# Designs tried in a protein design run: peptides against a protein of PDB entry 2QAS. Part 39

Target 1, 120 residues: chain A of PDB entry 2QAS
Amino acid sequence: PPEDLMQYEAMAQDALRGVVKAALKKAAAPGGLPEPHHLYITFKTKAAGVSGPQDLLSKYPDEMTIVLQHQYWDLAPGETFFSVTLKFGGQPKRLSVPYAALTRFYDPSVQFALQFSAPE

## One batch from the design tools (peptide; made by RFdiffusion4, then SolubleMPNN)

Design b2_p15_5_s2 (from b2_p15_5 with A8E S15E)
Fold by OpenDDE base, seed 5:
Structure b2_p15_5_s2 (fold): chain B 120 residues (1-120), chain A 15 residues (1-15)
Amino acid sequence: as target 1 above (120 residues)
Amino acid sequence: PAIPPPPEPANANPE
């Protein structure tokens, strides 16, 4: 088959990553997410740009899933990554995750799901 | 194929 020099698939995936960014921006706005919406986000913990407590990331050597519903603070959705404070084992921890590291996005309230190819 | 349910979140709390 012909070689795709335009890399259309990659462009399409990047566009879909924009949905996650937009959703997080809504979640960061005053009042937070409109109930019953909540977000399950899965990402590759060893992807470039991912940062957080070493002990926490070590427990998830491949992928980690976080949920943004009621217990999240200081959500900051930037252009290339987002940061958020969540409680793990009752302790607040700060995570920074590039959108490029995402492998899955899901909102159970409306059964909306997206899957992405992230760097290995 | 259908997407399976998400894994249990690491920050799952009584919400």
Scores: peptide ipSAE 0.339, ipTM 0.780, DockQ to the pose 0.532
Fold by OpenDDE base, seed 1:
Structure b2_p15_5_s2 (fold): chain B 120 residues (1-120), chain A 15 residues (1-15)
Amino acid sequence: as target 1 above (120 residues)
Amino acid sequence: PAIPPPPEPANANPE
């Protein structure tokens, strides 16, 4: 087939990362996510820009999944990355994750799923 | 192919 010089698939994937950003912005707004929506987000822990507790990241050398449903605080969805406070083993920890580090997004309430290729 | 269920979240229980 003819070569796609426009690289539409790459553009589409980039646009889909925007869905995650938009969803997180909704989650960060007053009132949070409309029930029963909740988000499972998977990312490469060693991707550039990922920041968090050393002990936590060491426990997940490749990928890590977090859930945003009832227990999340100070969700700050920026333009290139988001940060959020979650409890791990009862201890609150702050994570900063670039959207480019994401590999999976899932909302079980409507079975909406997205998968991405992220640099390790 | 169908996307399998997400891995267990690190911050599950509490969630």
Scores: peptide ipSAE 0.325, ipTM 0.777, DockQ to the pose 0.565; fails the geometry check
Fold by OpenDDE base, seed 4:
Formats: C-alpha cells, structure tokens, sequence
Structure b2_p15_5_s2 (fold): chain B 120 residues (1-120), chain A 15 residues (1-15)
C-alpha cells in the first residue's frame, strides 16, 4: 500500500489531544465543569515532561490515572501541558503533564472516551 | 471497539 507522507494519523491524534486541552480549559474556568461532567485522565508517568512527587510516580512506573471532579485545585491548562493540585493519601501534590503523555481521556457522565498512543 | 473504563484514579477521594 502507498506510504502516507502526510502523516494523517498523527495529525488526527494531535487534533484529538486538542479536545482534552479544550475540556481542561472549560474545567479551569470560573464555576468549573458543568455537572455532572468529570474527567478521568490516564498518562505515561515516565514520558518526557511529566513532573510530580517522586514517591508517587515511583508507585506508578507505567501509567497513572487521575480524576478531576470536585477535589482539584489550581488547574492550569497550558498550550503544551497542564498542571493541577490533587490529593494523594490526603496530601496535596502538584502534577505537571504534557498532553503528549496522555493515553486515555474519559468522561463517565456521557461515556465520552478517547485513546491515544504515547511514548513508552 | 469499545474503550475499557479507566482504572481507579490515584487521587480517589471522598468528593
């Protein structure tokens, strides 16, 4: 079969990652997400640009899932990555995750799901 | 094919 020199699949993946960024920007706006929407985000913990507590990241050597529903603070969705403060074991911790590190995005309220390939 | 539900979140807390 002919080779895709345009790399359409990669472009499509990037476009879909844009959905996650847009959703997070909505979540960061005053008032937060409209109920009952909430977000489950899964990412590769060893991907370039991922930053967080070493003990936490060590506990999840491959992938980690976080939920943004009611208990999240200072969500800052940038253009290439987002950062957020969440509680782990009752302790607030800051995470910084590039959109390129994402492997799953899910909103249970409407069963909207996206899956991505990410660096190992 | 359907995407399986995500695993339990690391920050699962009483909301």
Amino acid sequence: as target 1 above (120 residues)
Amino acid sequence: PAIPPPPEPANANPE
Scores: peptide ipSAE 0.337, ipTM 0.781, DockQ to the pose 0.541
Fold by OpenDDE base, seed 3:
Structure b2_p15_5_s2 (fold): chain B 120 residues (1-120), chain A 15 residues (1-15)
Amino acid sequence: as target 1 above (120 residues)
Amino acid sequence: PAIPPPPEPANANPE
């Protein structure tokens, strides 16, 4: 088959990452997510720009999934990455994740799902 | 094909 020198698939994936960013911005707005919406976000823990507690990241050497529903604080969805405070084992910890590190996004309430290719 | 459900979240806590 002919070679895609335009890299359309990559363009499309980047555009779709915008959906996650937009969803997080809605989640960060006053009042939070409209129930029953909640977000499952999976990302490569070793991707460039990912930041968090070493002990936590060590437990997930490849991918990690987090859920944003009721127990999340100080969600800050920036233009290139988002940061959020979540409880792991009852302890609040801060995570910073670039959108480029995402591999999966899912909202069970409406069964909306997205998959992304991230650097291995 | 359909995307399988997400794995258990690391921050799975009682609600």
Scores: peptide ipSAE 0.338, ipTM 0.780, DockQ to the pose 0.568

Design b2_p15_5_s3 (from b2_p15_5 with A2V A8T)
Fold by OpenDDE base, seed 1:
Structure b2_p15_5_s3 (fold): chain B 120 residues (1-120), chain A 15 residues (1-15)
Amino acid sequence: as target 1 above (120 residues)
Amino acid sequence: PVIPPPPTPANANPS
């Protein structure tokens, strides 16, 4: 097969990461996500730019999945990363995750799923 | 290809 010098697959992957960013921006808007939509987001915890409580990240040395439905606060979807406050064991914790660290995105309400290759 | 359901989330399930 001919060599793809344009690297279209990588371009497509980046575009799809944009879908996650857009979805999070919708979730951050007044009123939040339109029910019954909710988001399962999986990311590499050791990827560059990932920030969060040491104790929490220690429990997930490879990947961690979070869910955004009703219990999320101060969701701030930036251009390169998003930050959000979630409760872990009843305690609010702040996470900062670059979109590049994402490996999976899923919305069960419509069975929409995306998978990504993320750096270690 | 079929993508399996996501792993159990680390944060408490929304109620």
Scores: peptide ipSAE 0.315, ipTM 0.780, DockQ to the pose 0.532
Fold by OpenDDE base, seed 5:
Structure b2_p15_5_s3 (fold): chain B 120 residues (1-120), chain A 15 residues (1-15)
Amino acid sequence: as target 1 above (120 residues)
Amino acid sequence: PVIPPPPTPANANPS
């Protein structure tokens, strides 16, 4: 079979990561996400660029899932990573996650799901 | 491919 020198599959995967970025930008806008939309985001905690409390990340040595619905603050979706403040055990913590570290994205309200390959 | 349901979120409020 012919060799794909364009790497279309990789382009498509990157485009799908763009969906997550776009969704987070909507969530960060005034008024937040339109109800009843909310986001489950899973990422590799040991991936390059992931930043957060050491005790929290140690509790999740492989993957960690966060939910953005009613309790999220200072969501800042950048071009390569996003940061957000969430409560863990009642305590506010700041996380910074590169989009490249994501392994799954899910919006239960419409059952929209995406999977991604991430660094080990 | 089949995508499994999302894991319990770390910041989920106690029930």
Scores: peptide ipSAE 0.323, ipTM 0.778, DockQ to the pose 0.551
Fold by OpenDDE base, seed 2:
Structure b2_p15_5_s3 (fold): chain B 120 residues (1-120), chain A 15 residues (1-15)
Amino acid sequence: as target 1 above (120 residues)
Amino acid sequence: PVIPPPPTPANANPS
């Protein structure tokens, strides 16, 4: 196929990452997500900017999936990354994930899914 | 394209 000097696919991916950011901002608003919406987010744990407990990230050397439904706290969706407190094995832990690290986004309530290419 | 269901989440299971 001809060379795409415009890099349209990358632009489209960035736009779609914007959907995730917007969804997280809705989730962070007072009252949380409108029921029954909830979010499954998968990301590359070794991607640049990913931050969290070393022991936790070590358990997931490639990708990790988190769910935001009933048990999430202090969700802070920034412009380039979001941070959130979740319970892992009953223990609350803080994660910071750049949107660029995302590989999957899914809302089972309406079967809305997105898949992304993430940097190594 | 069809995307398979998400992997098991690392945090507490949702209802």
Scores: peptide ipSAE 0.318, ipTM 0.783, DockQ to the pose 0.489
Fold by OpenDDE base, seed 3:
Structure b2_p15_5_s3 (fold): chain B 120 residues (1-120), chain A 15 residues (1-15)
Amino acid sequence: as target 1 above (120 residues)
Amino acid sequence: PVIPPPPTPANANPS
């Protein structure tokens, strides 16, 4: 097939990352996510911009999945990345994840899923 | 395309 010089697939991927950003903004609004909605987010832990406890990230050298339902605090969905406080082993820890680092997004309540290509 | 279920989350069960 002919070479796609427009890189439409990449454009589509970026547009879909916008869905995650929008979903997180809804999750950050007063009252949180409307039940039974909850979000499973997977990202490359070594991607540029990813920030969090070294001990935690070390346990997940490639990808890590987090879930946002009831146990999340101070969710701050910015324009290029989001940050959130979650409990790992009972301890609250802050994570900062660029949308570009995402590889998967899933809401099991409605079986909505997205997959993304992220730098290795 | 079919997308498999997500991996087990790293943080505690939110339920």
Scores: peptide ipSAE 0.312, ipTM 0.780, DockQ to the pose 0.523

Design b2_p15_5_s4 (from b2_p15_5 with A8T S15E)
Fold by OpenDDE base, seed 3:
Structure b2_p15_5_s4 (fold): chain B 120 residues (1-120), chain A 15 residues (1-15)
Amino acid sequence: as target 1 above (120 residues)
Amino acid sequence: PAIPPPPTPANANPE
Protein backbone atom coordinates (compact mmCIF):
# COMPACT_ATOMS: atom_id res chain seq x y z
CA PRO B 1 0.00 0.00 0.00
CA PRO B 2 1.06 3.59 -0.57
CA GLU B 3 2.94 5.31 2.24
CA ASP B 4 0.87 7.58 4.46
CA LEU B 5 2.69 10.89 4.47
CA MET B 6 -0.18 12.48 6.40
CA GLN B 7 0.36 10.12 9.36
CA TYR B 8 -3.36 9.68 9.90
CA GLU B 9 -2.84 6.93 12.46
CA ALA B 10 -0.88 9.30 14.66
CA MET B 11 -3.55 11.96 14.26
CA ALA B 12 -6.24 9.50 15.30
CA GLN B 13 -4.21 8.37 18.29
CA ASP B 14 -3.72 11.94 19.40
CA ALA B 15 -7.41 12.68 19.00
CA LEU B 16 -8.32 9.67 21.11
CA ARG B 17 -6.07 10.95 23.89
CA GLY B 18 -8.63 13.72 24.10
CA VAL B 19 -11.16 11.18 25.30
CA VAL B 20 -9.01 10.49 28.33
CA LYS B 21 -8.64 14.20 29.02
CA ALA B 22 -12.38 14.69 28.78
CA ALA B 23 -13.05 11.72 31.04
CA LEU B 24 -10.65 13.05 33.64
CA LYS B 25 -12.31 16.45 33.52
CA LYS B 26 -15.60 14.75 34.31
CA ALA B 27 -13.91 12.90 37.15
CA ALA B 28 -12.55 16.17 38.53
CA ALA B 29 -15.93 17.90 38.48
CA PRO B 30 -17.98 18.24 41.67
CA GLY B 31 -19.40 14.89 42.63
CA GLY B 32 -16.73 12.97 40.78
CA LEU B 33 -17.40 10.12 38.39
CA PRO B 34 -20.94 8.81 38.21
CA GLU B 35 -21.02 5.37 39.77
CA PRO B 36 -20.11 2.74 38.80
CA HIS B 37 -17.68 4.39 36.39
CA HIS B 38 -14.00 4.24 37.32
CA LEU B 39 -10.83 4.64 35.29
CA TYR B 40 -7.75 2.50 34.79
CA ILE B 41 -4.93 4.52 33.28
CA THR B 42 -1.63 3.04 32.11
CA PHE B 43 1.36 5.15 31.13
CA LYS B 44 5.08 4.97 30.38
CA THR B 45 6.85 5.94 33.58
CA LYS B 46 9.95 7.16 31.77
CA ALA B 47 8.13 9.31 29.23
CA ALA B 48 9.02 12.98 29.08
CA GLY B 49 7.05 15.01 31.58
CA VAL B 50 6.11 12.17 33.90
CA SER B 51 6.70 13.21 37.50
CA GLY B 52 6.28 11.42 40.79
CA PRO B 53 8.07 9.85 43.75
CA GLN B 54 11.36 8.31 42.69
CA ASP B 55 10.87 5.26 44.86
CA LEU B 56 7.48 4.62 43.30
CA LEU B 57 8.52 5.13 39.70
CA SER B 58 11.56 2.93 40.27
CA LYS B 59 9.25 0.00 40.95
CA TYR B 60 7.72 0.45 37.52
CA PRO B 61 10.59 0.97 35.05
CA ASP B 62 8.38 0.65 31.98
CA GLU B 63 4.66 1.09 32.59
CA MET B 64 2.44 1.74 35.56
CA THR B 65 -1.32 1.52 35.94
CA ILE B 66 -3.38 3.61 38.32
CA VAL B 67 -7.07 3.44 39.12
CA LEU B 68 -9.36 6.37 39.80
CA GLN B 69 -12.48 5.34 41.64
CA HIS B 70 -12.82 6.38 45.27
CA GLN B 71 -9.29 6.81 46.53
CA TYR B 72 -8.02 9.83 44.59
CA TRP B 73 -7.61 13.48 45.54
CA ASP B 74 -6.93 16.85 43.93
CA LEU B 75 -7.34 15.59 40.39
CA ALA B 76 -6.23 18.38 38.09
CA PRO B 77 -6.72 17.58 34.41
CA GLY B 78 -4.80 20.18 32.45
CA GLU B 79 -4.61 20.59 28.71
CA THR B 80 -1.37 18.66 28.22
CA PHE B 81 -1.12 16.64 31.42
CA PHE B 82 -3.04 15.74 34.53
CA SER B 83 -1.95 15.48 38.14
CA VAL B 84 -3.54 13.52 40.95
CA THR B 85 -2.89 12.37 44.48
CA LEU B 86 -3.21 8.65 45.13
CA LYS B 87 -2.35 6.33 47.97
CA PHE B 88 0.41 3.80 47.47
CA GLY B 89 0.93 1.49 50.39
CA GLY B 90 -1.28 3.78 52.39
CA GLN B 91 0.81 6.85 51.66
CA PRO B 92 -0.54 9.75 49.60
CA LYS B 93 1.69 10.64 46.66
CA ARG B 94 1.35 13.10 43.80
CA LEU B 95 1.69 12.05 40.17
CA SER B 96 1.89 14.23 37.08
CA VAL B 97 1.31 12.47 33.76
CA PRO B 98 1.28 13.94 30.26
CA TYR B 99 -1.47 12.58 28.06
CA ALA B 100 1.24 11.76 25.55
CA ALA B 101 2.64 9.20 27.98
CA LEU B 102 -0.56 7.16 28.06
CA THR B 103 -0.64 3.64 26.68
CA ARG B 104 -4.01 2.40 27.96
CA PHE B 105 -7.33 3.69 29.21
CA TYR B 106 -10.11 1.47 30.51
CA ASP B 107 -13.46 1.84 32.23
CA PRO B 108 -14.61 -1.60 33.40
CA SER B 109 -18.13 -0.43 34.14
CA VAL B 110 -18.92 -0.18 30.44
CA GLN B 111 -15.93 -2.10 29.12
CA PHE B 112 -14.64 0.92 27.24
CA ALA B 113 -10.98 0.57 26.31
CA LEU B 114 -8.35 2.50 24.38
CA GLN B 115 -4.72 1.78 23.57
CA PHE B 116 -2.11 4.32 22.57
CA SER B 117 1.37 4.28 21.12
CA ALA B 118 3.86 5.96 23.41
CA PRO B 119 7.62 6.51 23.28
CA GLU B 120 9.57 3.42 24.27
CA PRO A 1 -8.57 -8.01 18.43
CA ALA A 2 -10.01 -7.25 21.86
CA ILE A 3 -7.93 -5.22 24.28
CA PRO A 4 -6.88 -7.32 27.27
CA PRO A 5 -7.83 -6.21 30.78
CA PRO A 6 -5.57 -3.64 32.42
CA PRO A 7 -2.70 -4.63 34.71
CA THR A 8 -3.14 -4.49 38.45
CA PRO A 9 -3.20 -0.84 39.57
CA ALA A 10 -0.22 0.36 41.54
CA ASN A 11 -2.59 2.14 43.89
CA ALA A 12 -4.93 -0.77 44.35
CA ASN A 13 -6.23 -0.39 47.89
CA PRO A 14 -9.13 -1.88 49.79
CA GLU A 15 -12.16 0.32 49.37
Scores: peptide ipSAE 0.331, ipTM 0.780, DockQ to the pose 0.565
Fold by OpenDDE base, seed 5:
Structure b2_p15_5_s4 (fold): chain B 120 residues (1-120), chain A 15 residues (1-15)
Amino acid sequence: as target 1 above (120 residues)
Amino acid sequence: PAIPPPPTPANANPE
């Protein structure tokens, strides 16, 4: 088989990460996501740049999934990472996640799904 | 290949 010197697969992965960033920017806008849209986001908890409570991250040594629907605050989607406040066990916690750490994105309302490879 | 349903979110709180 021919060798892909263009690395098209990697380019496609990076482009698709842009979809997640754009979706989060919509979620952060006034009024939030239009109903019934909501987001399931899965990421590697040990990936470089991931930040959050140690006790929480310890419970999820490999991957963690969060949901953004109604119970999220101060969503800040940057260019390389996003941060958000969520409640875990009733307590508000701040999470910071680089887009490069993502392994899955899913919107059940329209059954839109993306899967990514991320550093462990 | 099909993508299975997402796992239970860590912040699965009552809404």
Scores: peptide ipSAE 0.331, ipTM 0.780, DockQ to the pose 0.548; fails the geometry check
Fold by OpenDDE base, seed 4:
Structure b2_p15_5_s4 (fold): chain B 120 residues (1-120), chain A 15 residues (1-15)
Amino acid sequence: as target 1 above (120 residues)
Amino acid sequence: PAIPPPPTPANANPE
């Protein structure tokens, strides 16, 4: 088959990661997400740029899933990564996750799902 | 094929 020098597949993946970024920006706006929308985000915990409590990340050596519904604080969706405060075991903890580390995005309310490849 | 539902979230807490 002909060689794709444009790397369209990679561009398409990046565009879809943009959907996640846009969704998080909506979630960070005043009033949050319109009900009943909420987000399940899965990412590789050892990917470059992922940061958070060592004990928490150690518990999830491969992937971790977080949910953004009502119990999230200070969501800051940047251009290359987002950060958010969530409660784990009743304790608030800050996570920072690059969009490039994502492997899954899901909104159960409308069954919208995306899957991505991320480095191990 | 349909994408399976996500695993249980690490921050699953009562709302």
Scores: peptide ipSAE 0.329, ipTM 0.779, DockQ to the pose 0.542
Fold by OpenDDE base, seed 1:
Structure b2_p15_5_s4 (fold): chain B 120 residues (1-120), chain A 15 residues (1-15)
Amino acid sequence: as target 1 above (120 residues)
Amino acid sequence: PAIPPPPTPANANPE
């Protein structure tokens, strides 16, 4: 088959990353996510731009998944990355994750799932 | 193929 010089697949995947950003913006808006929607987000912990407590990231050398439902604070979905405060072992920790670091997004309430290729 | 369920989340799940 002919070579895709437009790289449509890459464009499509990038657009799908935008779905995650949009979903997080909805989650950050007043009132939060409409129930029963909640988000499972998986990302590469060693990807460029990922920031968080050393002890936490050390436990997840490759990937880690977080869930945003009722226990999340100060969710700030920026244009290139989002930051959020979550409790790990009862301790609040701040995470900063570039959308480019995401590998999976899932909303079990409607069984909506997305998978992405993220840089190591 | 179908995408398997997500891994167990790292943060507390009392939601």
Scores: peptide ipSAE 0.321, ipTM 0.778, DockQ to the pose 0.520

Design b2_p15_6_s1 (from b2_p15_6, 6 letters changed)
Fold by OpenDDE base, seed 4:
Structure b2_p15_6_s1 (fold): chain B 120 residues (1-120), chain A 15 residues (1-15)
Amino acid sequence: as target 1 above (120 residues)
Amino acid sequence: MDTSNSFVEFPDVAF
């Protein structure tokens, strides 16, 4: 097939990453997500810009999935990354995840799914 | 890249 000098696949992925950002902004608004919407977000834990507790990230050396439904705090969806506080083993942990690190986004309530290729 | 609304398998979930 002809060479794609426009890199349309990458542009499409970037556009769809915008959907995740927009969804997280809705989740961060007062009142949170409208019921029954909730978000499963999977990301590469070793991707550049990912930060969080060492023990947690070590437990998931490749990918991990977080769930944003009821038990999340201080969700801050920035332009290039989002941060959120979640409880793991009953302890609050702060995660910071660039949108570029995402590999999956899913809202089971409406069966909306996205997949992305993230840097290895 | 998957732009469909097909179900996806997830790794272990932390929440």
Scores: peptide ipSAE 0.042, ipTM 0.577, DockQ to the pose 0.055
Fold by OpenDDE base, seed 1:
Structure b2_p15_6_s1 (fold): chain B 120 residues (1-120), chain A 15 residues (1-15)
Amino acid sequence: as target 1 above (120 residues)
Amino acid sequence: MDTSNSFVEFPDVAF
């Protein structure tokens, strides 16, 4: 087959990252996620732009998965990254994650799954 | 009741 100089697969990947952004915007709206929806979001912890507690990121040197259902605060889905406050062991942790760092997105309530190629 | 959020590394089969 001819060489794809348009890089359509990469375009499709980026478009699908937009689904995550849109889902997070819904989650950030008043009322939060509609029941029973909840989100598993996996990202590369060493990707450029990822920020959070040093101890937490050190504990997960490759990938980390967060869950958004009821226990999340100040979710701010920006255009290139989102930030959110989660509690771990009762302690609030603020995370900022670029959409480009994502590797997995899953909503078990409807078995909707996305997988992405992220920076190494 | 506040519950802790889970931070884990999932294998491919878990997704």
Scores: peptide ipSAE 0.044, ipTM 0.589, DockQ to the pose 0.456
Fold by OpenDDE base, seed 5:
Structure b2_p15_6_s1 (fold): chain B 120 residues (1-120), chain A 15 residues (1-15)
Amino acid sequence: as target 1 above (120 residues)
Amino acid sequence: MDTSNSFVEFPDVAF
């Protein structure tokens, strides 16, 4: 089969990761996510650039899913990663996740889903 | 439990 020297698949995946970034930027705007939208974000916890409490990340050795609905704080969607404060067991935890570490994105309110390949 | 913690404890809630 012919060789794809354009790397279209990679370009497409990068473009779709941009959807997640854009969605998070909307979520970070004043007023937050428009009801009833909420986001389920799954990422590889051992991917390069992932940062958070060791005890929390150790609990999820492969993948972790976080939910952004009504209980998220200081969401900061950067160009290559986003950071957010969430509560686990009532305790606030700060996570920093590169978009490249994402494996799943889902908004149940409209059943919009994306899946990505992430570093193993 | 908070929303995020609740959903994390139920991994198949989304997909």
Scores: peptide ipSAE 0.032, ipTM 0.615, DockQ to the pose 0.309
Fold by OpenDDE base, seed 3:
Structure b2_p15_6_s1 (fold): chain B 120 residues (1-120), chain A 15 residues (1-15)
Amino acid sequence: as target 1 above (120 residues)
Amino acid sequence: MDTSNSFVEFPDVAF
């Protein structure tokens, strides 16, 4: 097949990443996510711009999934990345994840799913 | 009474 020099697939993926950003902005609004909505977010832990506790990132060298339902704090959905505080083992941890690092987004409550190709 | 967030590691599922 002919070579796509326009890279339309990448354009489409970037557009769909906007859905995740919009969903997180709703989650960050007063009152949080409207029940029963909750979000499963999967991302490449070694992708550029990803930051968080060294112990967590070293434990999951490829990718990991976090869940946003009730136990999340200081969710800050920026234009290129989001940050959030979650508890792991009872300890609060701050994560910062660029939307470009995402590989999967899922809301089980309505079975809405998105998948993305992320850089290594 | 203090609960931890759920997290897991999955293999690469990107397309």
Scores: peptide ipSAE 0.043, ipTM 0.584, DockQ to the pose 0.424; fails the geometry check

Design b2_p15_6_s2 (from b2_p15_6, 6 letters changed)
Fold by OpenDDE base, seed 3:
Structure b2_p15_6_s2 (fold): chain B 120 residues (1-120), chain A 15 residues (1-15)
Amino acid sequence: as target 1 above (120 residues)
Amino acid sequence: ADTSNSFVEFPDVAF
């Protein structure tokens, strides 16, 4: 078959990362996500730009999945990364995750799923 | 009330 010099697959994957950004912007708006929507977000913990508590990130040396449902604060979805405060063991922790570090996005309420390849 | 957020190992996801 002919060689794809346009790299359409990569373009499509980048476009789909925009879906995650848009969803997080909705989640950050006043009132949050409409019930029963909630988000499972998986990311490479060692990817460039990932920031968070060392003990937490060390517990998950490859990937970590967080759930944005009910208990999340100060969600700030920027253009290249998002940050959010979550409680772990009752303690608030701040995470900062570039969209490029994401490997999975899932909303169980409507069974909407995305999967991405992420560099480390 | 005040609860801890969920962090889990997630299975394979189908589109």
Scores: peptide ipSAE 0.041, ipTM 0.581, DockQ to the pose 0.531
Fold by OpenDDE base, seed 2:
Structure b2_p15_6_s2 (fold): chain B 120 residues (1-120), chain A 15 residues (1-15)
Amino acid sequence: as target 1 above (120 residues)
Amino acid sequence: ADTSNSFVEFPDVAF
């Protein structure tokens, strides 16, 4: 097939990452996501810029999925990454995840799914 | 009475 010198697929993925960012901004707004919307976010735990509790990241050496539904706090969706506090075993943990680290985004309420290539 | 967040590995999802 002809060589794509425009790299349209990468452009499209970047645009779609914008959907995730926008969705998280909605989730961070007062009142949170409109029910029944909730977000499953999968990311590469070893990707550059990912930070969080050692025990959690060690448990998921490749990728993990977090769920933003009710039990999330201080969601801060920045322009290149988002951070959020989630409870694990009853203990709050802070995660910081660049959008570039995402591999999957899913809202089961409307069956909206995105898949991304992320750095290994 | 907060519960722990869910952590799972989902199968591949796509359009």
Scores: peptide ipSAE 0.044, ipTM 0.586, DockQ to the pose 0.529; fails the geometry check
Fold by OpenDDE base, seed 5:
Structure b2_p15_6_s2 (fold): chain B 120 residues (1-120), chain A 15 residues (1-15)
Amino acid sequence: as target 1 above (120 residues)
Amino acid sequence: ADTSNSFVEFPDVAF
C-alpha cells in the first residue's frame, strides 16, 4: 500500500482524543454531566503517566474501566491528562490518566463509543 | 504485553 506521509490515522486519533477531553471538561463544569449522561473510560494501567492507588492499579495489570456518573470529585481535565477522585469501597481514590493512555470511551446513555490505540 | 484483560471497576454509587 502507498505510504501515508500525512499520518491521517494519528491525526484522527488526536482529534477523537479531543472529544474525550471536551467531554471531561463538560463533566467538570458546574453541575457536572447532564443527566443521564455518564462516562465509561478505559485506559492502560501501565501506560506512562498513569498514577493512582497501587492496590487498585495492581488489580488490573493490563487495563481498567472507571465510571464517571453520580459521584466524582475534583475532576481536573488538563491538556494532556485528567485527574479525578472516585470512591471505591467507601474510600476516596485519586486517579491521574493521560489521554494517551485511553483505549475506550463510552457513554451508554446515547450509546456513543470511541476506541483508541494506546502504548503497549 | 497485551493480556487482553479489560476489567470494570465501578465507583460507589450512593443516594
Scores: peptide ipSAE 0.054, ipTM 0.606, DockQ to the pose 0.105
Fold by OpenDDE base, seed 4:
Parts: C-alpha cells; structure tokens; sequence
Structure b2_p15_6_s2 (fold): chain B 120 residues (1-120), chain A 15 residues (1-15)
C-alpha cells in the first residue's frame, strides 16, 4: 500500500475524539444528557495526564470504564481533557482524563460506538 | 484503529 505521509487515520481519530468532547459538553450542560442517552467511556489509566485516586487507578492498571448517566458531578469538559466526580465504593472520587487517553466511547441508547488507539 | 461506528464490548465498568 502507498505510504500515507499525511497521517489521515490519525486526523480522523482526532476528529472523532472531538465527538466525545462535544458529547461531554452536552452532558455537562444544565439538565445533563437527554434521556435515555448515557455514556460509557474507557481510557488507559496509565496514559499521560490521567489523574485520580491511586487506589482506584491501581485497581485498573490498564483500562477502566466509567459510566455517565445519573451519578456524576462537576463534569468539566475542557479542550484537552475532562474531569468528573464519580462515586467508587460509595465515595466520591475526582478523575481527570485527557481525550487522548480514551480507547472507547459508547452510548448504548442509540448504539453509537467509537474506538480509539491510545498510548500503550 | 476504528474510524467507524461499530459496537465495542467493555471489559469492566466502574461508576
């Protein structure tokens, strides 16, 4: 196959990461996501820029999936990363996840799914 | 890499 010096696949991946960002911005708006929409977001826990409680990240040494539906607080979708408060083991934990760390995005309500390559 | 809409199965969930 011809050599792609433009890296079109990477461009497309970055564009699709923009879909996740836009979806999270909708989720962060007053009233949250319109029912029945909810988001499954999977990311590499050891990717650069990922931050959160050590015990939580240690529990998921490779990837973890968070769910944004009813129980999430202070969702802040920035331009390069989002942060959100979720309860784990009954306790609120703050997570910060760069969009570049994402590997999966899924909205079961409409069966919309995206898969990304993230740093190993 | 996947640039299309396709179903993905998740290994674990935490919320």
Amino acid sequence: as target 1 above (120 residues)
Amino acid sequence: ADTSNSFVEFPDVAF
Scores: peptide ipSAE 0.044, ipTM 0.582, DockQ to the pose 0.042

Design b2_p15_6_s3 (from b2_p15_6, 5 letters changed)
Fold by OpenDDE base, seed 3:
Structure b2_p15_6_s3 (fold): chain B 120 residues (1-120), chain A 15 residues (1-15)
Amino acid sequence: as target 1 above (120 residues)
Amino acid sequence: SDTSNSFVEFPDVDF
């Protein structure tokens, strides 16, 4: 098939990342997500702009999945990245993840899933 | 629980 010089697939993926951003904005609103909605967010831990505790990033050298349901704080969904505080082993950890680093998004409550290709 | 949040690595097929 002909070479796609427009890179339409990348455009479509970028647009769909907007769904994740919008969902996180709802999650960040007062009261959080409406039950039973909760979010599984998977991202490449070595992608540009990813920031977090070194111990966690070392444990997950390729991808990791965070769950936003009850135990999350200070969720800040920006225009290009989001940040959130989660507890790991009882200790709060701050993560910052660009939407471009996402590889999966899933809400099990309604079985809504998205998948993305992210840079290695 | 203070330790209830999950950080996990899934296989390619697992979602």
Scores: peptide ipSAE 0.052, ipTM 0.595, DockQ to the pose 0.449
Fold by OpenDDE base, seed 5:
Structure b2_p15_6_s3 (fold): chain B 120 residues (1-120), chain A 15 residues (1-15)
Amino acid sequence: as target 1 above (120 residues)
Amino acid sequence: SDTSNSFVEFPDVDF
């Protein structure tokens, strides 16, 4: 089969990761996500650049899914990673997740879904 | 106080 010297698949994956970044930037804007949009974001917890509380990351040794709807704080979508505070059991947990660590993105309100390869 | 966020484990599905 022909060799893809352009690396189109990688280009496409990077472009689609940009959708997640853009969605998070909308979520971080004043007023937050427009109702009824909310985001399920799945990522590899051991990927390079992922940081968060030890107890939480230990509970999810492979990957975990976070939900951004109404109960999120200080969402900061950077250019290479985003950080967000979520409460679990009433306790705030700060997560920082590189976009490269993502494996799934889903907005159930409109059934929009993306999936990605991530570092193992 | 704030409601706890959901940290969920979904089954393997294709998107």
Scores: peptide ipSAE 0.045, ipTM 0.601, DockQ to the pose 0.495
Fold by OpenDDE base, seed 2:
Structure b2_p15_6_s3 (fold): chain B 120 residues (1-120), chain A 15 residues (1-15)
Amino acid sequence: as target 1 above (120 residues)
Amino acid sequence: SDTSNSFVEFPDVDF
């Protein structure tokens, strides 16, 4: 097969990461996501720029999935990463996740799914 | 009505 000197797959993935960013910006707007939309976001916990409570990140050394439906707070979707507060075990936990760390994005309400290659 | 927000590791799924 011919070599892809344009790196179209990488460009496409970058564009699709923009979908996640845009979705999170909608989720961060007043009123949150329009029901029944909600987001499953999977990311590599050891990817560069990922930050959060050590106990959580240690518990999930490879990947973890967060669910943004109703129980999320202070969602801050930046240009390169987003931050969000979620309750785990009843306690609020703050995560910061670069979009580049994402491996999966899923909205079950419309069965919209994306997969990404993330740095190991 | 929502399930509790959680950190979950899901198996590999082909979406």
Scores: peptide ipSAE 0.058, ipTM 0.601, DockQ to the pose 0.413
Fold by OpenDDE base, seed 1:
Structure b2_p15_6_s3 (fold): chain B 120 residues (1-120), chain A 15 residues (1-15)
Amino acid sequence: as target 1 above (120 residues)
Amino acid sequence: SDTSNSFVEFPDVDF
């Protein structure tokens, strides 16, 4: 087959990253996620634009997963990245994650899964 | 399944 100069697969992946953004916007709305939905979000910790506690990011040198269900605060889904406060070891941690850094998205309640190619 | 808000590295078999 001829070369794909349009890069359709990359465009499709970018569109699917929009699903994550939309889901997070729902999660950030008043009342949060509708039960029983909860989100597993996996991202490359060394990707450009990822921000968080140094000790946490050092602990996960490749990728890590956050789970959004009940104990999350100040979820702010922006256009290119989202930020959220979660507790780890009883301490609140603020994370900022570009959608481009995502590698996996999963909602076990309905077994909806997405996987992405992210920066190395 | 994990229902807590936490930080963890999951293997591929979990997704």
Scores: peptide ipSAE 0.050, ipTM 0.603, DockQ to the pose 0.326

